# Peptides against a protein of PDB entry 6B9H: the designs that were tried, part 31

Target 1, 151 residues: chain A of PDB entry 6B9H
Amino acid sequence: AELCESLLTWIQTFNVDAPCQTVEDLTNGVVMAQVLQKIDPAYFDENWLNRIKTEVGDNWRLKISNLKKILKGILDYNHEILGQQINDFTLPDVNLIGEHSDAAELGRMLQLILGCAVNCEQKQEYIQAIMMMEESVQHVVMTAIQELMSK

## One batch from the design tools (peptide; made by RFdiffusion4, then SolubleMPNN)

Design b2_p13_8_s1 (from b2_p13_8 with S3P E8Q)
Fold by OpenDDE base, seed 3:
Structure b2_p13_8_s1 (fold): chain B 151 residues (1-151), chain A 13 residues (1-13)
Amino acid sequence: as target 1 above (151 residues)
Amino acid sequence: MTPQEFFQELLAS
């Protein structure tokens, strides 16, 4: 999916410790958790990160467990810190991500993380970083943000 | 609008 591939490229700019080269690499949630910690380490602190299992292999049940925790963290962050600036009417199906590596649903999850980045305390830095990316990627990101912030 | 225009507006918000 175009959204997923573009946001995968965006995620790679964070230079997290976990492998993040493929869609499959993102399905266990470890990369996403590490990215969220970079976005706001005070909220997504070490205690929060430690709730995410790092060695899940191909166990889709463990993937889904991680993804549910991450989704909850994102939604709580939006409500508690960002003041509900993200439209979460359409939530990603974490079951499809964990069990089937569904790129479309993964794209939706990464879209929520994008929403965190462009609304957090360091939003200026993240927006400026996006502006340095390939134009085609920027266009996808723009559309994704517009969808998130629409009322 | 172009992405550049969009992100400039977003920075100003």
Scores: peptide ipSAE 0.738, ipTM 0.961, DockQ to the pose 0.907
Fold by OpenDDE base, seed 2:
Structure b2_p13_8_s1 (fold): chain B 151 residues (1-151), chain A 13 residues (1-13)
Amino acid sequence: as target 1 above (151 residues)
Amino acid sequence: MTPQEFFQELLAS
């Protein structure tokens, strides 16, 4: 999916420790958790990150467990910190991500993380970083933000 | 709206 591929490129700009070269690399949630910690380390602190299981391998049940925790964290962050600035009416299906590496649903998850980045305290830095990406990626990101923040 | 215009507006929000 175009959304997933563009947001994968965006995720790679965070330079997290976990492998993040393929869609499959993102399905265990570890990269996403590390990205969220970079976005707001006070909220997504070490205690929060430690709840995400590493060394998951191909265990789709553990992937889904991690993804559920991450999704919950995003939604809580949106409510408690961002003041409901993210439209979370259409939630990603974490079962499809964990079990089938569904790119469309993964794109939805990354879209929520994008919403966190462009609304967090350091949103200026993240927006400016996006503005340095390829125009084709910027266009997809723009559309994703517009959809996420629409009424 | 171009991405550049969009992100400039977003920065100003």
Scores: peptide ipSAE 0.740, ipTM 0.962, DockQ to the pose 0.879
Fold by OpenDDE base, seed 5:
Parts: structure tokens; C-alpha cells; sequence
Structure b2_p13_8_s1 (fold): chain B 151 residues (1-151), chain A 13 residues (1-13)
């Protein structure tokens, strides 16, 4: 999906330690967890990160377990820190991500992480970084943020 | 609006 590919490009700008070149690289949640730690290391601290299994391989059950923890972390962060309401009817299906590498649902998960970045304490830096990306990517990111803000 | 205009407004919010 176009949303997933554009946000994959955005995720790659974080330069995390885990491989993040393909859609499948993101399905175990390790990259997403490392990105969230960069966004707010006080909230997504080492204790939180250590709950994410790193040696997952092709085990879709372990992928789903990680993704559920990450989604919960995002939702809790929005409620406890950002004071933002998220429409529960549009939440990503982590089962489809973990078991089938569904790009559309992965795009929705990355969109939630985008929402965290553009509303966190360092939002100015993340917005400015987005403004340096290719125009086609900026357009998709803009639309994704507009969708989040129109809850 | 263009993405640049959108993000400028977002920075000012």
C-alpha cells in the first residue's frame, strides 16, 4: 500500500539498530519499538523495550504478541501523555500484520506512530525532518496526519 | 494546500 511504503521510508530516517528495509522487517514489531523509544525514551524506556521479544524469526504468534504490546503502548501514551483521543474503530489489525504481513494494516500502525512523533515533546524536530523528504512522501504523510486530526 | 504550507501551519500551532 502507498501509505505503508511512504511511512516505511519515514521510519528508515530514524536509523534504528534493527533491520528496516522491507515491510516484512517491520512485522515483528522490533523496529517500531525502537522508534517509539527514540520518540519518548522516558515513557518507552528500557524496561518497556525489554518486554519486546527480539529473536522472533518467522513465528507469527510471537510477532502478534509483540505487536499487541506495541499497540497498547501507543494507546496508553496517547491517553496518558499526549491527551489525544484515538478512534478505536480504525485501529490496525495486528493479527493480519503478524500472520500475513498485511501492508495496509501495517500502514495504519505506522500512522499511529506518526501521530506520536508529531505530537511529542520533540514534535518540531520531527516535523522539520518530514519537510526535508521527497514531496510525494510529504503529501502522503500530510494526508495521514489530517486523517488523525479529523477524529 | 501544499505539504510545505500544511507543515508550516502545523509548526505554528
Amino acid sequence: as target 1 above (151 residues)
Amino acid sequence: MTPQEFFQELLAS
Scores: peptide ipSAE 0.738, ipTM 0.962, DockQ to the pose 0.880
Fold by OpenDDE base, seed 4:
Structure b2_p13_8_s1 (fold): chain B 151 residues (1-151), chain A 13 residues (1-13)
Amino acid sequence: as target 1 above (151 residues)
Amino acid sequence: MTPQEFFQELLAS
């Protein structure tokens, strides 16, 4: 999916420790958790990150468990820190991500992380960084943000 | 609206 590929490119700019070259690399949630910690290390602190199991391999049940925790973290962050409400009807299906590496649903998850970045304390820096990316990526990101803000 | 215009507006919001 175009959304997933563009946001994967965006995710790669965070230079996290976990491998993040492919869609599959993101399905265990480790990259996403590390990205969230970079976005707001006070909220997504080490205690939070430690709840995300690493080295899950191909265990889709563990992937889903991680993804559920991450999704909850994102939702809680939006409610508790960003003061935003997310439409539950459009939430990503973490089961499809974990079990099937569904790129469309993964894109939706990354979209939520994008929402965190462009609304966090460092939002100015993240927005400016996005503005330095390829125009095609910027366009997808723009659309993704617009969709988020309309929910 | 171009992405550049959008993000400029977003920065100003």
Scores: peptide ipSAE 0.738, ipTM 0.962, DockQ to the pose 0.953

Design b2_p13_8_s2 (from b2_p13_8 with T2S S3P E8Q)
Fold by OpenDDE base, seed 3:
Structure b2_p13_8_s2 (fold): chain B 151 residues (1-151), chain A 13 residues (1-13)
Amino acid sequence: as target 1 above (151 residues)
Amino acid sequence: MSPQEFFQELLAS
């Protein structure tokens, strides 16, 4: 999906330790967890990150377990820290991500992480970084943010 | 609006 591919490119700018070259690389949640820690290390601290299993392999059940924890973390962060600035009416289906590597649903998950980045304490820096990306990617990101912040 | 215009407005918010 276009959303997933654009946000994968965005995710790669974080330079996390975990492999993040393909859609499949993101399905275990490890990259996403490391990205969230970079966004707000005080909230997504080492204790939080340690709850995410790193050696998952192709075990889709473990992937789903990680993804559920990450989704909960994102929603809690939105409520507790961001003041519910993003619309979570349509949540990603983490089962489809973990079991089928569903790019559309993965895109929705990455969209939520995007919401965290553009609303966090360092939002100015993340927005400026997005403005340095390819115009086509910026357009997709813009649309994604508009959807998140719409009433 | 263009992405550049959008993000400029977002920065100002």
Scores: peptide ipSAE 0.738, ipTM 0.961, DockQ to the pose 0.909
Fold by OpenDDE base, seed 4:
Structure b2_p13_8_s2 (fold): chain B 151 residues (1-151), chain A 13 residues (1-13)
Amino acid sequence: as target 1 above (151 residues)
Amino acid sequence: MSPQEFFQELLAS
């Protein structure tokens, strides 16, 4: 999906330690967890990150477990720190991400992370960084943010 | 609205 590909490009700008070249690389949640830690290390601290299993291989059950924790973290962050409610009807299906590497659902997961970035303490820096990306990517990101802000 | 315009507005909000 275009959303997933554009946001994958965005995710790659974080230069996390975990491999983040493909959709499959993101399905275990490790990259996403590391990105969230960069976004707000006080909230997504070491204790939080340590709950994410890093050596899951192709075990989709473990992937889903990680993704559920990450999704919960994102939702809690939005509620507790950002003061924002996210529409539960449009939440990503982490089962499809973990078991089937569903790009559309992964895109929605990354969209939530995007929401964290553009609303966090360093939101100005993240927004400015997005403004330096390719125009086509910026379009997708813009639409993704608009969709989030409408929820 | 262009992305640049959108993000400028977002920065201002």
Scores: peptide ipSAE 0.738, ipTM 0.961, DockQ to the pose 0.908
Fold by OpenDDE base, seed 5:
Structure b2_p13_8_s2 (fold): chain B 151 residues (1-151), chain A 13 residues (1-13)
Amino acid sequence: as target 1 above (151 residues)
Amino acid sequence: MSPQEFFQELLAS
């Protein structure tokens, strides 16, 4: 999916420790958890990050467990810190991500993380970084943010 | 609008 590929490129700019070159690399949630910690380390602190299992391998049950924790963290962050509402009917299906590496649903998860980045305390820096990316990626990111703002 | 214009408006919000 175009959304997933563009947001994968965006995720790679965070330079996290976990491998993040392919869609499959993102399905265990470890990269996403490390990105969220960079976005707001006071909220997504070491205690929160330590709840995400890092040695998952191909175990789809463990992937889904991690992804559920990450999705909950994103939703709680939006309500407790950002003061924003999320449309529950458009939430990503973490079962499809964990079991089948579904790129469309993964794109929806990364879109929620994008929403956190462009609304957090360091939003100016993240927006400016996006403005330095390829125009084709910027266009997809713009559309993704517009969709979030209309929910 | 272009992405450049969109993100400039977003920065100003």
Scores: peptide ipSAE 0.738, ipTM 0.961, DockQ to the pose 0.882
Fold by OpenDDE base, seed 2:
Structure b2_p13_8_s2 (fold): chain B 151 residues (1-151), chain A 13 residues (1-13)
Amino acid sequence: as target 1 above (151 residues)
Amino acid sequence: MSPQEFFQELLAS
């Protein structure tokens, strides 16, 4: 999916410790959790991050468990910190991500994280970083943000 | 709207 591939490229700019080269690398949620911590380390603190299991392997049940925690964290962050600045009505199916590495649903999850980045305290820095990416990626990111904030 | 224009507006919001 174009959304997933573009947002994967965006995620890679965070230079997190976990491997983040493929769609499969993102399915256990570890990269996403580390990205969220960078976005707002006061909210997604070490205690929060420690609830995400890092040694998951191919266990899709553990992947789904992590993804559910991450999704909840994103939604809570949106409500408590961002003040509902992103649309969370169309939620990603974390079961499809964890069990089948569904790129479309993974794209939806990364889109929510994108919403956090462009609305957080350091939103200016993240927006400026996006503006340095390839134009094709910028276009997809723009569309993704517009979709999140249109309602 | 181009991405550049969009992100400039987003920065100003």
Scores: peptide ipSAE 0.739, ipTM 0.961, DockQ to the pose 0.879

Design b2_p13_8_s3 (from b2_p13_8, 4 letters changed)
Fold by OpenDDE base, seed 2:
Structure b2_p13_8_s3 (fold): chain B 151 residues (1-151), chain A 13 residues (1-13)
Amino acid sequence: as target 1 above (151 residues)
Amino acid sequence: MSPKEFFEQLLAS
């Protein structure tokens, strides 16, 4: 999916410790959790990050468990910190991500994280970083943000 | 709207 591939490229700019080269690398949620911690380390603190299990391997049940925690964290962050600045009505199916590495649903999850980045305290820095990416990626990111904030 | 224009507006919001 174009959304997933573009947002994967965006995620890679965070230079997190976990491997983040493929779609499957993101399915255990570890990269996403580390990205969220960078976005707002006061909210997604070490205690929060420690609830995300590492060394998941191919265990899709553990992947789904992590993804559910991450999704909840994103939604709570949106409500408590961002003040509902992103549309969370169309939620990603974390079961499809964890069990089948579904790129479309993964794209939805990354889109929510994108919403966090462009609305957080350091939103200016993240927006400026996006503006340094390839134009094709910028276009997809723009569309993704517009979709999140359209309602 | 171009991405550049969009993100410039987003920065100003």
Scores: peptide ipSAE 0.735, ipTM 0.961, DockQ to the pose 0.879
Fold by OpenDDE base, seed 1:
Structure b2_p13_8_s3 (fold): chain B 151 residues (1-151), chain A 13 residues (1-13)
Amino acid sequence: as target 1 above (151 residues)
Amino acid sequence: MSPKEFFEQLLAS
């Protein structure tokens, strides 16, 4: 999916410790958790990060468990910190991500993380970083943000 | 609009 590929490129700019070169690398949630910690380390603190299992392998049940925690964290962050209600926005199906590496659903998960980045305390820095990316990626990211803000 | 224009507006919001 175009959304997933572009946001994967965006995720790579965070330079997290976990491997983040492929879609499969993101399915266990570890990269996403580390990215969220960079976005807001006060909220997604070490205690929160420690709840994410790192040695997951191909265990899709563990992947889903991680992804559920991450999704909950994102939703709670939006509600508690960003003051944003997620009403009619379609949430990613973490079961499809964990069990089938569904790129479309993974794209929507990354889209939620993008929403956190462009609305957090350091949103200016993240927006400026996006503006340094390839034009084609910027366009996809723009569309993704517009979709988030319109729902 | 172009991404440049969009993100400039987003920065100003």
Scores: peptide ipSAE 0.735, ipTM 0.961, DockQ to the pose 0.908
Fold by OpenDDE base, seed 5:
Structure b2_p13_8_s3 (fold): chain B 151 residues (1-151), chain A 13 residues (1-13)
Amino acid sequence: as target 1 above (151 residues)
Amino acid sequence: MSPKEFFEQLLAS
């Protein structure tokens, strides 16, 4: 999916420790958890990060467990810190991500993380970083943000 | 609008 590929490119700019070169690399949630910690380390602190299992391998049950924790963290962050509403009917299906590596649903998860980045305390820096990316990626990111803002 | 115009508006919000 175009959304997933563009947001994968965006995720790679965070330079996290976990491998993040392919869609499959993102399905265990470890990269996403490390990105969220960079976005707001006071909220997504070490205690929160330590709840995400890092040695998952191909165990889709463990992937889904991690992804559920990450999705909950994103939703709680939006309500408790950002004061924003998320449309529950457009939430990603973490079962399809963990069990089938579904790129479309992974794109929806990364879109929620994008929403956190462009609304967090360091939003100016993240927006400016996006403006330095390829125009084709910027266009997809713009559309993704517009969709979030339309509720 | 272009991405540049969109993100300029977003920065100003």
Scores: peptide ipSAE 0.734, ipTM 0.961, DockQ to the pose 0.882
Fold by OpenDDE base, seed 3:
Structure b2_p13_8_s3 (fold): chain B 151 residues (1-151), chain A 13 residues (1-13)
Amino acid sequence: as target 1 above (151 residues)
Amino acid sequence: MSPKEFFEQLLAS
């Protein structure tokens, strides 16, 4: 999906330790967890990150377990820290991500992480970084943010 | 609007 591919490119700018070259690389949640820690290390601290299993392999059940924890973390962060600035009416189906590597649903998950980045304390830095990306990617990101912040 | 215009507005918010 276009959303997933554009946000994968965005995710790669974080330079996390885990492999993040393909859609499949993101399905275990490890990259997403490391990205969230970079966004707000005080909230997504080492104790939180340690709850995410790193050696998952192709075990889709473990992938789903990680993804559920990450989704909960994102929603809690939105409520507790961001003041519910993003619309979570349509949540990603983490089962489809973990079991089928569903790019559309993965795109929705990455969209929520995007919402965290553009609303966090360091939002100015993340927005400026997005403005340095390819125009086509910026357009997709813009649309994604508009959807998140719409009433 | 263009992405540039959008993100400039977002920065100002």
Scores: peptide ipSAE 0.733, ipTM 0.961, DockQ to the pose 0.910

Design b2_p13_8_s4 (from b2_p13_8, 5 letters changed)
Fold by OpenDDE base, seed 2:
Structure b2_p13_8_s4 (fold): chain B 151 residues (1-151), chain A 13 residues (1-13)
Amino acid sequence: as target 1 above (151 residues)
Amino acid sequence: MSPKEFFEQLLAE
Protein backbone atom coordinates (compact mmCIF):
# COMPACT_ATOMS: atom_id res chain seq x y z
CA ALA B 1 0.00 0.00 0.00
CA GLU B 2 1.18 3.51 -0.82
CA LEU B 3 0.58 4.79 2.70
CA CYS B 4 2.50 1.94 4.28
CA GLU B 5 5.47 2.24 1.93
CA SER B 6 5.78 5.99 2.40
CA LEU B 7 5.50 5.76 6.16
CA LEU B 8 7.97 2.89 6.23
CA THR B 9 10.43 5.26 4.58
CA TRP B 10 9.59 7.83 7.24
CA ILE B 11 10.02 5.30 10.06
CA GLN B 12 13.48 4.47 8.74
CA THR B 13 14.62 8.04 9.44
CA PHE B 14 14.43 7.32 13.18
CA ASN B 15 17.38 4.92 12.97
CA VAL B 16 16.07 2.61 15.67
CA ASP B 17 18.00 -0.45 16.81
CA ALA B 18 15.51 -3.01 15.49
CA PRO B 19 15.51 -4.02 11.80
CA CYS B 20 13.10 -1.82 9.84
CA GLN B 21 13.67 -2.50 6.14
CA THR B 22 10.47 -4.34 5.23
CA VAL B 23 6.79 -4.43 6.10
CA GLU B 24 7.42 -7.77 7.81
CA ASP B 25 10.03 -6.15 10.05
CA LEU B 26 7.34 -3.89 11.50
CA THR B 27 4.72 -6.56 12.23
CA ASN B 28 6.08 -7.52 15.65
CA GLY B 29 5.74 -3.94 16.92
CA VAL B 30 9.31 -3.63 18.20
CA VAL B 31 10.29 -0.93 15.69
CA MET B 32 7.11 0.99 16.40
CA ALA B 33 7.71 0.84 20.14
CA GLN B 34 11.26 2.13 19.74
CA VAL B 35 10.04 4.94 17.49
CA LEU B 36 7.44 5.97 20.06
CA GLN B 37 10.11 6.07 22.75
CA LYS B 38 12.13 8.44 20.58
CA ILE B 39 9.06 10.63 20.05
CA ASP B 40 8.38 10.99 23.78
CA PRO B 41 10.77 9.15 26.09
CA ALA B 42 9.13 10.60 29.19
CA TYR B 43 5.82 8.97 28.33
CA PHE B 44 7.01 5.91 26.43
CA ASP B 45 9.68 5.22 29.02
CA GLU B 46 11.69 2.10 29.75
CA ASN B 47 8.92 0.66 31.89
CA TRP B 48 6.51 0.98 28.98
CA LEU B 49 9.01 -0.36 26.44
CA ASN B 50 9.77 -3.38 28.65
CA ARG B 51 6.17 -4.52 28.18
CA ILE B 52 6.90 -5.13 24.49
CA LYS B 53 8.41 -8.55 23.87
CA THR B 54 11.46 -8.31 21.63
CA GLU B 55 12.04 -11.96 20.76
CA VAL B 56 8.84 -12.75 18.90
CA GLY B 57 9.96 -14.52 15.74
CA ASP B 58 7.08 -15.67 13.57
CA ASN B 59 4.66 -16.07 16.48
CA TRP B 60 1.68 -14.08 15.26
CA ARG B 61 -0.02 -14.31 18.65
CA LEU B 62 2.91 -12.53 20.28
CA LYS B 63 2.94 -9.99 17.45
CA ILE B 64 -0.72 -9.21 18.05
CA SER B 65 -0.11 -8.93 21.79
CA ASN B 66 2.65 -6.38 21.19
CA LEU B 67 0.58 -4.48 18.65
CA LYS B 68 -2.37 -4.23 21.02
CA LYS B 69 -0.13 -2.74 23.69
CA ILE B 70 1.33 -0.27 21.21
CA LEU B 71 -2.10 0.77 19.95
CA LYS B 72 -3.28 1.29 23.51
CA GLY B 73 -0.19 3.37 24.22
CA ILE B 74 -0.84 5.55 21.19
CA LEU B 75 -4.48 6.08 22.13
CA ASP B 76 -3.60 6.86 25.74
CA TYR B 77 -0.89 9.26 24.59
CA ASN B 78 -3.37 10.98 22.29
CA HIS B 79 -5.83 11.40 25.15
CA GLU B 80 -3.49 12.18 28.05
CA ILE B 81 -0.74 14.20 26.35
CA LEU B 82 -1.89 15.38 22.91
CA GLY B 83 -5.41 16.29 24.01
CA GLN B 84 -7.01 14.20 21.26
CA GLN B 85 -5.52 16.25 18.42
CA ILE B 86 -5.73 13.24 16.10
CA ASN B 87 -8.70 11.24 14.85
CA ASP B 88 -8.87 7.74 16.34
CA PHE B 89 -12.27 6.78 14.97
CA THR B 90 -10.80 4.37 12.43
CA LEU B 91 -8.36 2.10 14.22
CA PRO B 92 -5.99 -0.35 12.56
CA ASP B 93 -6.80 -4.04 12.77
CA VAL B 94 -3.80 -5.36 14.65
CA ASN B 95 -4.94 -8.94 14.08
CA LEU B 96 -4.49 -8.51 10.34
CA ILE B 97 -1.09 -6.93 10.89
CA GLY B 98 0.18 -9.66 13.19
CA GLU B 99 -1.27 -12.67 11.43
CA HIS B 100 -1.18 -11.61 7.78
CA SER B 101 1.28 -8.69 7.60
CA ASP B 102 -1.53 -6.59 6.13
CA ALA B 103 0.15 -3.52 4.65
CA ALA B 104 -2.98 -1.40 4.59
CA GLU B 105 -3.65 -1.90 8.29
CA LEU B 106 0.03 -1.43 9.08
CA GLY B 107 -0.13 1.86 7.20
CA ARG B 108 -2.94 2.99 9.48
CA MET B 109 -0.89 2.04 12.51
CA LEU B 110 2.09 4.04 11.25
CA GLN B 111 -0.28 6.91 10.50
CA LEU B 112 -1.19 7.06 14.18
CA ILE B 113 2.49 7.20 15.08
CA LEU B 114 2.88 10.01 12.55
CA GLY B 115 0.16 11.84 14.42
CA CYS B 116 2.13 11.49 17.63
CA ALA B 117 5.27 12.88 16.02
CA VAL B 118 3.69 15.96 14.43
CA ASN B 119 1.84 16.88 17.63
CA CYS B 120 4.44 16.09 20.31
CA GLU B 121 6.69 18.56 22.10
CA GLN B 122 9.38 18.06 19.46
CA LYS B 123 6.93 18.38 16.54
CA GLN B 124 8.99 21.15 14.94
CA GLU B 125 11.96 18.85 14.46
CA TYR B 126 9.84 16.04 13.03
CA ILE B 127 7.99 18.33 10.64
CA GLN B 128 11.27 19.82 9.43
CA ALA B 129 12.65 16.33 8.87
CA ILE B 130 9.59 15.40 6.79
CA MET B 131 10.14 18.53 4.69
CA MET B 132 13.53 17.12 3.68
CA MET B 133 12.06 13.88 2.31
CA GLU B 134 11.16 13.19 -1.33
CA GLU B 135 8.23 15.26 -2.58
CA SER B 136 6.17 12.18 -3.38
CA VAL B 137 6.58 10.95 0.18
CA GLN B 138 5.78 14.40 1.55
CA HIS B 139 2.53 14.37 -0.37
CA VAL B 140 1.44 11.06 1.12
CA VAL B 141 2.44 12.22 4.59
CA MET B 142 0.52 15.48 4.14
CA THR B 143 -2.62 13.60 3.17
CA ALA B 144 -2.19 11.25 6.11
CA ILE B 145 -1.87 14.14 8.57
CA GLN B 146 -4.88 15.91 7.09
CA GLU B 147 -6.94 12.77 7.57
CA LEU B 148 -5.80 12.43 11.19
CA MET B 149 -6.62 16.00 12.12
CA SER B 150 -10.09 16.01 10.57
CA LYS B 151 -13.14 15.11 12.63
CA MET A 1 -1.82 23.20 -1.53
CA SER A 2 1.69 21.86 -1.96
CA PRO A 3 3.34 19.80 0.76
CA LYS A 4 5.81 22.64 1.31
CA GLU A 5 2.99 25.11 1.93
CA PHE A 6 1.17 22.62 4.15
CA PHE A 7 4.14 21.93 6.40
CA GLU A 8 5.03 25.61 6.62
CA GLN A 9 1.52 26.26 7.90
CA LEU A 10 1.81 23.34 10.29
CA LEU A 11 5.04 24.78 11.70
CA ALA A 12 3.28 28.08 12.31
CA GLU A 13 0.67 26.48 14.57
Scores: peptide ipSAE 0.728, ipTM 0.959, DockQ to the pose 0.886
Fold by OpenDDE base, seed 5:
Order: sequence, then C-alpha cells, then structure tokens
Structure b2_p13_8_s4 (fold): chain B 151 residues (1-151), chain A 13 residues (1-13)
Amino acid sequence: as target 1 above (151 residues)
Amino acid sequence: MSPKEFFEQLLAE
C-alpha cells in the first residue's frame, strides 16, 4: 500500500533501536512504541514502554497484544494531551496487522502516529523534518494529515 | 496546493 510504504519511510527517520526496514518489522509494535516514546517521552515513558514485549518472534497473538496496547496509548494520548477526537469507526484493525501483516491497516496505524507527531510539543521540528523528505512522500503525508483533520 | 505550501501553512498555525 502506498500509504504504508511512505509512512514506513517516515518512521525510518526516527532511527530507533529496533529493526524498521520492512512492513514485517513493524507488525510486532516494538518500532511504533519506540517512535511514540521519542514523540513524547513524558507520556510514553519507560514504564509504558516496558509493557510492550520485545521478544515476540512470529507469534501473532503476542503481536496483537502489543498492537492493542499501542492503539490504546495513541487514543488516550489524543484525548488526554492533544485534546483531539478520533473517529472510532475508522480505527486500524490490529488483528489484521498482527496475524496477516496487512499493509493497509498498518498504514492506518502509522497515520495515527503521524497525527501525534504533527500535534505534539515538538510538532514544528517534525513538520520541518517532513519538508526535507522526497516530494512524492510529502504528497502522501500531506494527504494523510488532511484525512486526519477531516475526521 | 503543493506539499510545501501545505506544510508552511501548517507551521503558521
């Protein structure tokens, strides 16, 4: 999926410790959790990060468990810190991500993380970083943000 | 609008 591939490229700019080169690398949620900690370490602190299991392997049940915690964290962050409402009818299906590596649903999850980045305390820095990316990626990111703003 | 114009507008908010 175009959205997933563009946002994977964006995720790679965070230079997290976990492998983040492929769609499969993101399905266990470890990369996403580390990215969220960079976005707001006061909210997504070490205690929060320690709830995400790192040694998951190919266990899709453990992947889904991690992804549910991450989605919950994103929704709570939007409500408690960003003061934004998310349309629950268009939330990503974490079961499809964990069990089937569904790129479209993974794209939806990464889109929610993008929403956190462009609205957090360091939003200016993240927006400026996006402006340094390839034009084709910027187009997809722009559309993704516009879609979030319309929800 | 172009991405450049969009993100410049976003920075101004």
Scores: peptide ipSAE 0.727, ipTM 0.959, DockQ to the pose 0.949
Fold by OpenDDE base, seed 3:
Structure b2_p13_8_s4 (fold): chain B 151 residues (1-151), chain A 13 residues (1-13)
Amino acid sequence: as target 1 above (151 residues)
Amino acid sequence: MSPKEFFEQLLAE
């Protein structure tokens, strides 16, 4: 999916420790958790990150477990820290991500993380970083943000 | 609008 591929490129700019070169690399949630920690390390602290299992392999049940925790973390962050600025009418299906590596649903998950980045305390830095990306990627990101912020 | 215009506007908020 175009959304997933563009946001994968965006995710790669965080330079996390976990492999993040393919869609499959993101399905266990480890990369996403590390990205969230970079976005707000006070909220997504080491205690939170330690709840995400590493070395999941191909165990889709463990992937789904991680993804559920991450989704909960995102939604809680939106409510507790960001003041519910993210439109959550269309939540990602983490079962499809974990079991089938569904790129469309993964794109929706990454879109929520994008919402965290562009609304967090360091939003200026993240927006400026996006503005340095390829125009085609910026366009997809713009559309994704517009969807998140719409009421 | 263009992405450039959009993000400039977003930064202004």
Scores: peptide ipSAE 0.727, ipTM 0.959, DockQ to the pose 0.913
Fold by OpenDDE base, seed 1:
Structure b2_p13_8_s4 (fold): chain B 151 residues (1-151), chain A 13 residues (1-13)
Amino acid sequence: as target 1 above (151 residues)
Amino acid sequence: MSPKEFFEQLLAE
């Protein structure tokens, strides 16, 4: 839960259009998709974003569908653009996120997005932005990045 | 290490 809460705070710095105040706000994947577009709009372009259903409400099936697309996008981005191999054994369970709002699994999903940000073309800007956050949040983010680098 | 030290190292990579 600590990872999820800290990364939620980080996600909020992107100032996306979708509501992003609570864990529940992130479960439909819309915020995450908009964040990814900010990270690399050439890869996560409008055509990609348009595949993510908006206004899904409490429909957990639609949430899971969105989350699967987002996870695939993250994995493809890491392989095709960042030249990184993602360990499939540590992938978030998007079913638990969509159906049960599982904060731990959501934290893992946000951690993957964090990995995209600190390895993308604009990584310097994102790292510097993290350094402007509260120290306690920075510590959690640091640990999350270290975990990614060790995989 | 501190977050400051970590991110400074990360920026240097």
Scores: peptide ipSAE 0.727, ipTM 0.959, DockQ to the pose 0.906

## One batch from the design tools (peptide; made by RFdiffusion4, then SolubleMPNN)

Design b2_p14_1_s1 (from b2_p14_1, 5 letters changed)
Fold by OpenDDE base, seed 2:
Structure b2_p14_1_s1 (fold): chain B 151 residues (1-151), chain A 14 residues (1-14)
Amino acid sequence: as target 1 above (151 residues)
Amino acid sequence: SKETREFFLELLAS
């Protein structure tokens, strides 16, 4: 999916510790959790991160468990910190991500993380970083943001 | 593109 591939490229700019080269690398949620911690380490603190299992392997049940925690974290962050600026009517299906590595649903999850980045305290830095990416990626990101912030 | 650039500039101003 175009959304997933573009946002994967965006995720790679965070330079997290976990491998993040492929769609499969993101399905256990570890990369996403580390990215969220970079976005807001006061909210997504070490105690929160410790709830995410790091040695998951191919266990899709553990993947789904992690992904559910991450999705909840994103939604709580949107409500408690961001003031519900993100349209959450269409949420990613974490079961499809964990069990089937569904790129479309993964793209939706990454889109929610994008929403956190462009609305957080350091939103200026993240927006400026996006403006330095390839035009094709910027266009997809723009569309994704527009969709998130639509009423 | 110009459209994309203007979008992010407006987003920065918000």
Scores: peptide ipSAE 0.718, ipTM 0.957, DockQ to the pose 0.959
Fold by OpenDDE base, seed 5:
Structure b2_p14_1_s1 (fold): chain B 151 residues (1-151), chain A 14 residues (1-14)
Amino acid sequence: as target 1 above (151 residues)
Amino acid sequence: SKETREFFLELLAS
């Protein structure tokens, strides 16, 4: 999916420790958890990160468990810190991500993380970084943000 | 493009 591929490129700019080259690399949630910690380390602190299992392998049940924790963290962050600025009408299906590596649903998850980045305390830095990306990626990111902020 | 640049500039100003 175009959304997933563009946001994968965006995720790669965070330079996290976990492998993040393919869609499959993101399905266990470890990369996403590390990205969220970079976005707001006071909220997504070490205690929060330690709840995410790092040695998951191909176990789709463990992937789904991690993804559920991450989705809950994103939604709680949106409510408690961001003041519910993100439209959560269409949430990602983490079962499809964990069991089938569904790129469309993964794109929706990454879109929620994008919402955290462009509304967090360091939103200026993240927006400026997006403005330095390839134009085609910028356009997809713009559309994704517009969808998140729409009523 | 001009459209995307203007969008992100406006987002920075929000």
Scores: peptide ipSAE 0.717, ipTM 0.957, DockQ to the pose 0.920
Fold by OpenDDE base, seed 1:
Structure b2_p14_1_s1 (fold): chain B 151 residues (1-151), chain A 14 residues (1-14)
Amino acid sequence: as target 1 above (151 residues)
Amino acid sequence: SKETREFFLELLAS
């Protein structure tokens, strides 16, 4: 999906330690967790990150377990820190991500992370970084943000 | 484009 591919490109700008070249690389949630820690290391601290299993392999059950924790973290962050500035009208199906590497659902998960970045304390830096990306990516990101903030 | 640039500039101002 175009959303997933554009947001994958955006995720790659974080330069996390975990491999993040393909959709499959993101299905275990490790990259997402590391990105969230960069977004707000005080909230997504080492204690939180340590709850994410890193040695997952192809075990879709472990992937789903990680993804559920990450989704909960995002939702809690939105409520507790961001004051529910993003809309959770359509939550990603983490089962489809973990078991089937569903790109559309993965896109929705990355969209939630995008919402965290553009609303966090350092949102200025993340927005400015997005403005330096390819125009085609910027357009998709813009649409994704608009969807998050629409009622 | 002008549209995307203006969007992000407005987002920065929010």
Scores: peptide ipSAE 0.718, ipTM 0.957, DockQ to the pose 0.908
Fold by OpenDDE base, seed 3:
Structure b2_p14_1_s1 (fold): chain B 151 residues (1-151), chain A 14 residues (1-14)
Amino acid sequence: as target 1 above (151 residues)
Amino acid sequence: SKETREFFLELLAS
């Protein structure tokens, strides 16, 4: 999916320790967790990150477990820190991500992380970084942000 | 593009 591919490109700008070259690399949630820690290390601290299992392999049940924790973290962060409420009807299906590497649902997950980045305390830096990306990616990111803000 | 640039500039100003 176009959303997933563009946001994968965006995720790669974080230069996290975990492999993040493919959609499959993101399905265990480890990259996403590390990205969230960079976005707000005070909230997504080491204790939070340590709850995400790193040695998952192809175990889709463990992937889903991680993804559920990450999704909860994102939602809690939005409610507790950002003062935003995300509508449930558009939440990603983490089961499809973990079991089937569903790119569309993964795109929705990354979109939520994008929402965290452009609304966090360091949002200025993240927005400026996005403005340095390829125009085609910027356009997709813009649309993704607009969708979040319109809810 | 002009549209995307203006969007992010407005987002920065918000």
Scores: peptide ipSAE 0.717, ipTM 0.957, DockQ to the pose 0.881

